# Peptides against a protein of PDB entry 3JWR, part 219

Target 1, 323 residues: chain A of PDB entry 3JWR
Amino acid sequence: TRELQSLAAAVVPSAQTLKITDFSFSDFELSDLETALCTIRMFTDLNLVQNFQMKHEVLCRWILSVKKNYRKNVAYHNWRHAFNTAQCMFAALKAGKIQNKLTDLEILALLIAALSHDLDHRGVNNSYIQRSEHPLAQLYCHSIMEHHHFDQCLMILNSPGNQILSGLSIEEYKTTLKIIKQAILATDLALYIKRRGEFFELIRKNQFNLEDPHQKELFLAMLMTACDLSAITKPWPIQQRIAELVATEFFDQGDRERKELNIEPTDLMNREKKNKIPSMQVGFIDAICLQLYEALTHVSEDCFPLLDGCRKNRQKWQALAEQ
Target 2, 298 residues: chain A of PDB entry 3JWR as posed
Amino acid sequence: TRELQSLAAAVVPSAQTLKITDFSFSDFELSDLETALCTIRMFTDLNLVQNFQMKHEVLCRWILSVKKNYRKNVAYHNWRHAFNTAQCMFAALKAGKIQNKLTDLEILALLIAALSHDLDHRGVNNSYIQRSEHPLAQLYCHSIMEHHHFDQCLMILNSPGNQILSGLSIEEYKTTLKIIKQAILATDLALYIKRRGEFFELIRKNQFNLEDPHQKELFLAMLMTACDLSAITKPWPIQQRIAELVATEFWEQGDQVGFIDFVCTQLYEALTHVSEDCFPLLDGCRKNRQKWQALAEQ

## One batch from the design tools (peptide; made by RFdiffusion4, then SolubleMPNN)

Design b2_p16_8_s4 (from b2_p16_8, 8 letters changed)
Fold by OpenDDE base, seed 5:
Structure b2_p16_8_s4 (fold): chain B 323 residues (1-323), chain A 16 residues (1-16)
Amino acid sequence: as target 1 above (323 residues)
Amino acid sequence: MQAVLEFLEEILAADE
């Protein structure tokens, strides 16, 4: 395609020029081509292209394929969300110095997972999929969408001309796919809630050890969630705009719940309850986000900007909730 | 996501 030719021929700017090491990064000003260039830079600067012998054209095709398999009519869970998740992962690995704590296969898997974790997202949550009796709900009992995202990821990775993992041994390939699957499934917040207590307790007791395979898996899951939720850490103007996209998608679901399922949506999904957004954001930060970024900062102090951003945004949302 | 929604609903209900 013309798009592939343009991407493959383009000079890839430095990570510094692209500002992709910044936790404060915003994609709002970037074209689709520039987001693809940023993605190439992430793979390159993490040494993934060299270490796993990725062909440049194959990587370019894969990125464009991933981007193409996000829906354009979904307000939040689109390519830009996946790209921002991957950028946060890159920043956490580089600026947050987590790269030094992980293997190259783990880093490869996390970056692929971050870009792929919401593939073919339909702008509705697992609850809607279950209640609508969607065919996907017949295949999976839990984490329905996350299983679907992984299936889409696997489909792309195995598609002709998209095989970025062809340089891996059979064992490396299997390991990578396992980690990708675990990482994508970990983005189900229900699983996060279920598992986070173990992580926090290990940190609290000073017993956290990344050399333990189980604790490593747990950490990778927590890191994925931290990157997936990283919009909450962004500078306030960016945070507000992303929160509006999230609200738009949730309200679209609520409208569908009324129309298609004949149910009253929850306050989070209810367009008429827009005035509750600030208080809901405070509740979300307190219940889900703060402890995670605190724990992550204990693993690597260089991740503090995520925690600091989350705290600052909590204050901003609280001030709005009091009005 | 569902668990978060349920949790948020509980929080919002408690604040009412």
Scores: peptide ipSAE 0.027, ipTM 0.693, DockQ to the pose 0.088; fails the geometry check
Fold by OpenDDE base, seed 1:
Structure b2_p16_8_s4 (fold): chain B 323 residues (1-323), chain A 16 residues (1-16)
Amino acid sequence: as target 1 above (323 residues)
Amino acid sequence: MQAVLEFLEEILAADE
């Protein structure tokens, strides 16, 4: 209640002051209150507050509820990750000029999805959840955590005083929820790998058309992944720090795999193989990231800073891998 | 590269 009162009464700085339109944005120096203020600014500057008649107090409560439902004891997949994903989405929409290519409902859904996409993340991947025979693995066959994240998102959206979608028609509400679900599920890298080939081929052939509903859905999925992975595009000091958080979480999983599952972790999750991080980062960039940011830049040239950042970080990681 | 690919394969296997 005190946090809500403080947030609701605070003057929300401009996007320029907050630097939330910058692809180089960092949240490291921001308080939790400041991250919430940034989030309010994102909703406001995307015209979502006005277009969907959001009450300020309800939006504030919703933001705080979303933040509360991220775990503090998880090194990487916490509120700050979700916030940075949403900030990248905002920057892609504004500075990257993707806003003009999407409907207001799509923008609304993407922003909610970005903030919500890792709700109640436990610091372990879907493989761990399956192998540990966790109750969630009995509910969902694939994309276990992403389905859980969506369920948490839906729970919050329907909670008393958190109903930021109450101004929508029934049809708009259904459409928004559909897009949110698709966007959250799209953050499963397994699904990204399965679908990205179609997107890249459409771009390569100059057949990409956002007026096609299937291609629109595909684009939204790719955009979500691009924002989710956007740490790889950040200025080197930021990238390096985030990579340490990711490594910490992966090593924590590896330690649990040894202790709880009696298995040897993969190199990525093996604390003893920390020296392989640079080469693994190069591999990750080459296998997953570069083509995505290249394709996104073909859709909108103003997204080039993401591609440029990714390329620069590849060089930095490669230099470390050669040492 | 190999470690990343193995990780990706593990993710894919978990979703099948």
Scores: peptide ipSAE 0.030, ipTM 0.717, DockQ to the pose 0.900
Fold by OpenDDE base, seed 4:
Structure b2_p16_8_s4 (fold): chain B 323 residues (1-323), chain A 16 residues (1-16)
Amino acid sequence: as target 1 above (323 residues)
Amino acid sequence: MQAVLEFLEEILAADE
């Protein structure tokens, strides 16, 4: 395609030029081509292209395939969300120095997972899928959408000309896919809530050890969630804009719940309760985000900008809630 | 906080 030719022929700017190492990164000004170029740079600078012998054209095709399999009519859970999740992962790995704590396979898996974690998202949560009796709800009982996202990820990885993992041994391939699956599934907030207590307790007791396979898996799950939720850490103007996108998608779901399912939506998804957004954001930060970024910062102090950003945004939301 | 908790409860209920 013309798009592939353009991407494959383009000079990929440095990570410094693209600012993709910055936790404060914004994609708002970037074209789709530029987001793809950023993604190539992430793979390159993480040594994934070299270590796993990726062909440039194959990587380009894969990136474009991933982007294509996000829906444009979804307000928040689209390519830009996935791209921002991956960028946060890249920043956490590089600037946050988490790269030094992980294997190349884990890094490969996390980056693929971050880009793929919401593939073909419908703009509705698992509860809606379940209650609407969607065909996907017949395939999966738990983490319905996350299983679907992984299936889409696997489909793309196995598609002709998209096989970025072809340089891996059979064992490396199996390991990578396992980690990708676990990482994508970990983005289900229900699973996060279930598992985070163990992680926080290990941190609190100073017993956290990445050499333990179970704790490694737990950390990768927490890191995925931290990147997935990283919008809450962004500079205030960026945070506000993203919060509007989230609210739009949630209100669209709430409107559908009312019209299609005859259900009164929760306050979070109720357009009539939009005045509660600031207080709900404070509640979300307190209940979900703060402890996660505190724990992540404990694992790597260089991740502090995420925690600091979250704290700053809490203050901003609190100020709005008091008006 | 209550709205967030309600949302979380809904998610958890759907995944049981």
Scores: peptide ipSAE 0.029, ipTM 0.711, DockQ to the pose 0.911
Fold by OpenDDE base, seed 3:
Structure b2_p16_8_s4 (fold): chain B 323 residues (1-323), chain A 16 residues (1-16)
Amino acid sequence: as target 1 above (323 residues)
Amino acid sequence: MQAVLEFLEEILAADE
């Protein structure tokens, strides 16, 4: 395609030029081509291209395939969300110095997972999928969409001309797929809530050890969630804009719940309750986000900008909730 | 705290 030719022939700017090491990064001004260039830079600067002998054209095709398999009619859970998740992962690995704590396979898996974690997202949550009796709800009981996202990820990875993992040994391939699956599934907030207590307790007791395979897996899950939710850490103007996208998608779901399922949506999904957004954001930060970024900062102090951003946005949302 | 709990319940219900 013309898009592939353009991408493959383009000079990829440095990470510094692209500002993709910044926790404050915004994609709002970037074209789709520029997001793809950023993605190439992430793979390159994480040494993934070299270490796993990725062909440039194959990587370009894979990136474009991933991008193509996000829906354009979804307000938030689209390519830009996946791209921002991956950028936060990259920033956490580089600026947050987490790269030094992980294997190359783990880094490879996390980056692929971040880009792929919401593939073919329909703008509705697992509850809607279940209640609508969608065919996917017959296949999976829990984390329905996350299983689907992984299936889509696997489909793309195995598609002709998209096989970015072809340079891996059989064992490396198996390991990578395992980690990708775990990382994508970890983006189910229900699983996060279930598992986070163990992580926080290990940190609190100063018993956290990445050399332990179970704790490593737990950390990768927490890191995925931290990147997935990283919009909450962004500078206020960016946070506010992203919150509007999230609200739009949730309200679209609520409208569908009324129309298609004949149910009253929850306040989160209810367009008529838009005035509750600030208070809901405060609640979300307190219940879900703060402890995660605190714990992550304890693992690596260089991740502090995520925590600081979250705290600042809490203050901003609280001020709006008091009006 | 109640609003947070309700929100959490909504999130949990949305992911279940």
Scores: peptide ipSAE 0.028, ipTM 0.703, DockQ to the pose 0.354

## One batch from the design tools (peptide; made by RFdiffusion4, then SolubleMPNN)

Design b2_p17_3_s1 (from b2_p17_3, 10 letters changed)
Fold by OpenDDE base, seed 2:
Structure b2_p17_3_s1 (fold): chain B 323 residues (1-323), chain A 17 residues (1-17)
Amino acid sequence: as target 1 above (323 residues)
Amino acid sequence: SLEKELEQLKKYEGLFF
């Protein structure tokens, strides 16, 4: 395609020029081409291209294939969300110095997982999929969409001309796919809630050890969630705009719940309760986000900007909730 | 209990930024 030719021939700017090491990064001003260039830079600067002998054209095609398999009619869970998740992963690895704590295969898997974790997202949550009796709900009982996202990821990775993992040994390939699957499934917040207590307790007791395979898997899951939720850490103007996209998608689901399922939506998905967004954001930050970024900052102090951003946005949302 | 915590947090399943 013309898009592939343009991407493959383009000079890839430095990470510094693209600002992709910044936790404060915004994609709002970036074209689709620039997001793809950023993605190439992430793979390159993490040494993934060199270490796993990726062909440039294959990487370009894979990136464009991933981007193409996100829906354009979804307000939030689209390519830009996946791209921002991957950018936060990159920033956490580089600026947050987590790269030094992980293997190259783990880093490879995390970056692929971040980009792929919401593939073919339909703008509705697992509850809606289940209640609407969607065919996917017959395939999977739990983490329905996350299983689907992984299936889409696997399909793309195995598609002709998209095989960015062809340089791996059979064992490396199997390991990478296992980690990708675990990382994508970890983005189900229900699983995060189930597992986070173990992580926080290990941190609190100073017993956290990345040399333990179980704790490593747990950490990768927590890191994926931290990147997936990273919009909450962004500078206030960015946070506010992303919150509007999230609200739009949730209200669209709520409207569909009324129309298609004859169900009264929850406050979060109820367009009529827009005035509750600030208080709900405070509640979300307190219940889900703060402890995660505190724990992550304990693992690597250089991740503090995520925690600081989350705290600052909590104050902003609280001020709006008091009005 | 973990179940009670999960039930309380289900209200946030949508708040994913």
Scores: peptide ipSAE 0.090, ipTM 0.794, DockQ to the pose 0.658; fails the geometry check
Fold by OpenDDE base, seed 5:
Structure b2_p17_3_s1 (fold): chain B 323 residues (1-323), chain A 17 residues (1-17)
Amino acid sequence: as target 1 above (323 residues)
Amino acid sequence: SLEKELEQLKKYEGLFF
């Protein structure tokens, strides 16, 4: 396609020029082509292209295929969300110095997972899918959408001309797919809530050890969640704008819940309760986000900007809740 | 209980940025 030709022939700017190492990064001013160029830079600067012998054209095609399989009519859970998740992963690996703690296969898997974790998202949560008796709810009992996202990820990875993993051995391929699956499933917040206590306790007791395979898996899950939620850490103008996109999508779900399911939506998805957004954001930060970024900062102090951003945004939301 | 915590946090299942 013309798009593929344009991407494959383009000069890829440096990570410094693209600012993709910054935790404060925003994609709002970027074109779709520029987001694809940023993605190429992430793969290149993490040495994934060289180490796994990726063909440039195949990588370009894969990126465009991933982007194409996000829906354009979804307000928040679209390509830009996946791209920002991957950018936060890249920043955590580079600026946060987590790259030094992980294997190349783990890094490869995390980057693919970050870009793929919400593929074909429909702008509704697992609860809606379950209550609407959607066919996907019959295939999977838990983490319904996350299983679907992984299936979409596999479909793309195995599509002709998109096989970015063709340079891997059979064992490397199996390992990579296992980690991708675990990472995508970890973005189900219900799983985060179930597992976070173990992670926080290991940190509290100074018993956390990345050489332990179970603790490594746990850390990768926590890191995925930290990147997925990273909008809450962004500079206030960016955070506020993203919160508006999230609210738009949630209110659209709430409207559908009323019309299609004849149910009253939760406060978070109720357009009539828009005035509660600031207090709900404070509650979300306190219940979900703060401890995660505190623990992540304990693993790597260079991740402090994520924690600092989260704290600053809590203060901003609290001030709005008091008005 | 973990179940009670999960139930209380269901209200946030949407807010996941």
Scores: peptide ipSAE 0.092, ipTM 0.794, DockQ to the pose 0.697; fails the geometry check
Fold by OpenDDE base, seed 1:
Structure b2_p17_3_s1 (fold): chain B 323 residues (1-323), chain A 17 residues (1-17)
Amino acid sequence: as target 1 above (323 residues)
Amino acid sequence: SLEKELEQLKKYEGLFF
C-alpha cells in the first residue's frame, strides 16, 4: 500500500528527537505516520531488529497491521492508547533502566504485547460483553477481551508479510508467545488486583528477586499494568485530556447499557454524574495506581517520574473534587 | 479480602488510563 511504502522509505528520527524516552511524552501532536516511526525506533533502540533479524518492510507492515486492527470510532481504547502504552514501556525500559533486568525475549514480548494488548477493542468492558451475551462471552469465561486481544495479536503475527518473529528459533518463538499472552492477560485489572498483593509483599519484605522465574513473571505483569495505566502519570494537561477520552468512552458504554440492556450504569459510566469524575479519579489513584508505582520505583529508582506524576495528578484531582 | 477489593474495583473497571 501507499502507506507501507511511505513508512518503509521514511527516515526514522532518533529517540531523542522523538522524545520517546520521556515519561512526560505526548502523542497528541503526532500524525499516524509519526506514531509508526516512533514504534520503529522503539524496536530498533531496544536492539530487537538486530537481535531477531527483523526485515524492515515486515516490521513496517506489522506495525501498520496492528494500527489498522484498532477501531477508529472508539474514543480511548484505540491505536493511540496502545501506542502510548508501548511508549511508556519503552521509557521504563530505557530511562527507567528496566532493560538491563530483562532478557531480549522478555523485552520483545513486552513491546509486542503493549502494542497489541487492546486489539479490536470495542469501547466496552468485560462486564458489558458478558451482560450483552456477546459471542466472545461464550468463548472465554474470564478476561474475555484480553483473550480476544491475544487472539488478534497471534493472528497478525502469523499473517503473511507480518511475521516479525520469523528470525526466532522454535523455542524462542514459543517462549515469546507465552510471555505475550501472559502480558496481555495481565492488563485485566481483575488479574492485577489478584496478583499485586504478592508483588507488594515481596517488595516490602525485600525478598523480590528477578532471578526467580515466578517473580519474573509477576514483575512483567505489574510492569504491563504500570504502562497501561501510565496516562495517570502524565503532565496535568495531558492527564485531563486523556481523562476526557476515557470518560467519553465510558459514558458511551453507559448510554448503551441503558438503551440496549435496560440497566442503570455505574457512576463511572453515567453521563449524568460527570461531576463525580474528580473524586473518582482520586479514588482510582489511591486504590490502584499509587502503590503500583511505588513498588515499581523500588525495583528501579529511575521509574520515579511515574510515581511523581501520579502523585501530582492526585493533588490536581483532589483540588477539583473540593470545588 | 480479595473479594471485597475486587468489588470495590469494579467501580473502576474501565478507568484504566
Scores: peptide ipSAE 0.089, ipTM 0.800, DockQ to the pose 0.678; fails the geometry check
Fold by OpenDDE base, seed 3:
Formats: sequence, structure tokens, C-alpha cells
Structure b2_p17_3_s1 (fold): chain B 323 residues (1-323), chain A 17 residues (1-17)
Amino acid sequence: as target 1 above (323 residues)
Amino acid sequence: SLEKELEQLKKYEGLFF
């Protein structure tokens, strides 16, 4: 395609030029081509291209395939969300110095997972899928969408000309897919809530050890969630704009819940309760986000900007909730 | 209970940025 030719021939700017090591990064001003260039840079600077012998054209095609398999009519859970999740992962690995704590296969898996974690997202949550009796709800009992996202990820990875993992041994390939699956499934916040207590307790007791395979898996799951939720950490103008996208998507779901399912939506998805967004954001930060970024910062102090951003946005949302 | 916590947090199942 012309898009592939343009991408493959383009000079990829440095990570510094692209600012993709910054936790404060915003994609709002970037074209789709520039987001793809950023993604190439992430793979390159994490040594993934070299270590796993990725062909440039294959990587370019894979990136474009991933991008294409996000829906354009979804307000938030689109390519830009996946791209921002991956950028946060890259920043956490580089600026947050987590790269030194992980294997190349884990890094490879995390980056692929971050980019792929919401593939073919429909702008509705698992509860909607379940209640609508969607065919996917018959295939999977829990984490319905995350299983679907992984299936889409696997489909793309196995598609002709998209096989970025072709340089891996059979064992490396199996390991990578296992980690990708675990990482994508970890983005189900129900699983996060179920597992986070173990992670926080290990941190609190100073018993956290990445050499333990179980704790490593747990950490990768927490890191995925931290990147997935990273919009909450962004500078206020960015956070506010992203919150509007999220609200739009949720209200669209709520409207569909009323129309298609004849149910009253939750406050979060109820367009009529837009005035509660600030207080709900404070509640979300307190219930979900703060402890995660605190724990992540304990694993690597260089991740502090995520925690600091989260705290600052809590204050901003609280101020709006009091108005 | 973890179930009640999950149920309370389901109200945020939407707010996932």
C-alpha cells in the first residue's frame, strides 16, 4: 500500500525528537504516520528490532495492521489509546528504568501487548457484551473483550507479511505469546483488583523480588495496568481532553444500554449525570490509581512522574467537584 | 468482600482511560 511504502521509506526521528521518553507525552498533534514512526522508534530503541531480527518492512506492516484493526468510530478505545499505552510503556522502560529489570522477551511481549491490548474494541465494556448476549460472551466467561483482543493480536502476528516474531525460536515464540496473553488479560480491571493486593503487600513488606517468576508475572500485569491507565497521570490539559473522550464513549454506551437493553446506565455512563464526572474521577483515582503508581514508584523511583501526575490531577478534579 | 469491591469498582469499569 502507499501508506506502507511511505512509512517504510521514512526517516525515523530520534526518541528525543519525538519526545516518546517523556511521561508528559501527548499524541494530539501527531499524524497517524508520526504515531507509526514513534512506534518504530520504540521497537528500535528497546533493541527489539536487532535482537529479534525484525525486518523493517514487516515491522511497518505489522504496525499499520494493528492500527487498522482499531475502530475509527470509537471515541477513546482506538489506535491512539493503544499508542499512548505503548508510549507510556516505553517511557516506563526507558525513563522509568524498568528496562534493566526485564528480559528482552518480556519487553517485546509488553510492547506488543500494549499496542494490541484493545484490538477491535467496540466502545463497550465486558458488562455490556455479557448483557447483550453477544457471541463473544459465549466463548469467554470472564475478561471477554481481553480474550478477543488477544485473539486479534494473534491473528495479526500470524498474518502474511506481519510476522514480526519470525526470528524467534519456538520456545521464545511460545514464551512471548504467553506473556502477551497474560499482559492483555491483565488490562481487565477486574483482574487488576483481584491481584493488586498481593502486589501491594509484597511492596509494603519489602519482599518484592522480580527474580521470582510469579512475582515477575504479577509485576508485568501491574505495569500493563499502569500504562493502560496512564492518561490519569498526564498534564491537566491533556488529562481533561482525554477524560472528555472517555466520557463520550461511556455516554455512547449508556445511550445504547437504554435503547438496546432497556436498562438505566450507571452514573459513569449516564449522560444526564455529566456533572458527577469530577467526583467520579476523584473516586477512581483514590480507588484504583494512586496505590498502583505508588507501588510502581517503589519498584522504580524514576516512575515518580506518573504518581505526581496522578496526584496533581486528583487535586484538579477535586477542585472541580467542589464547584 | 472482593466481590463487593469488584461490584463497587464496576462503576469504574467505564472510566478506564
Scores: peptide ipSAE 0.093, ipTM 0.797, DockQ to the pose 0.698; fails the geometry check

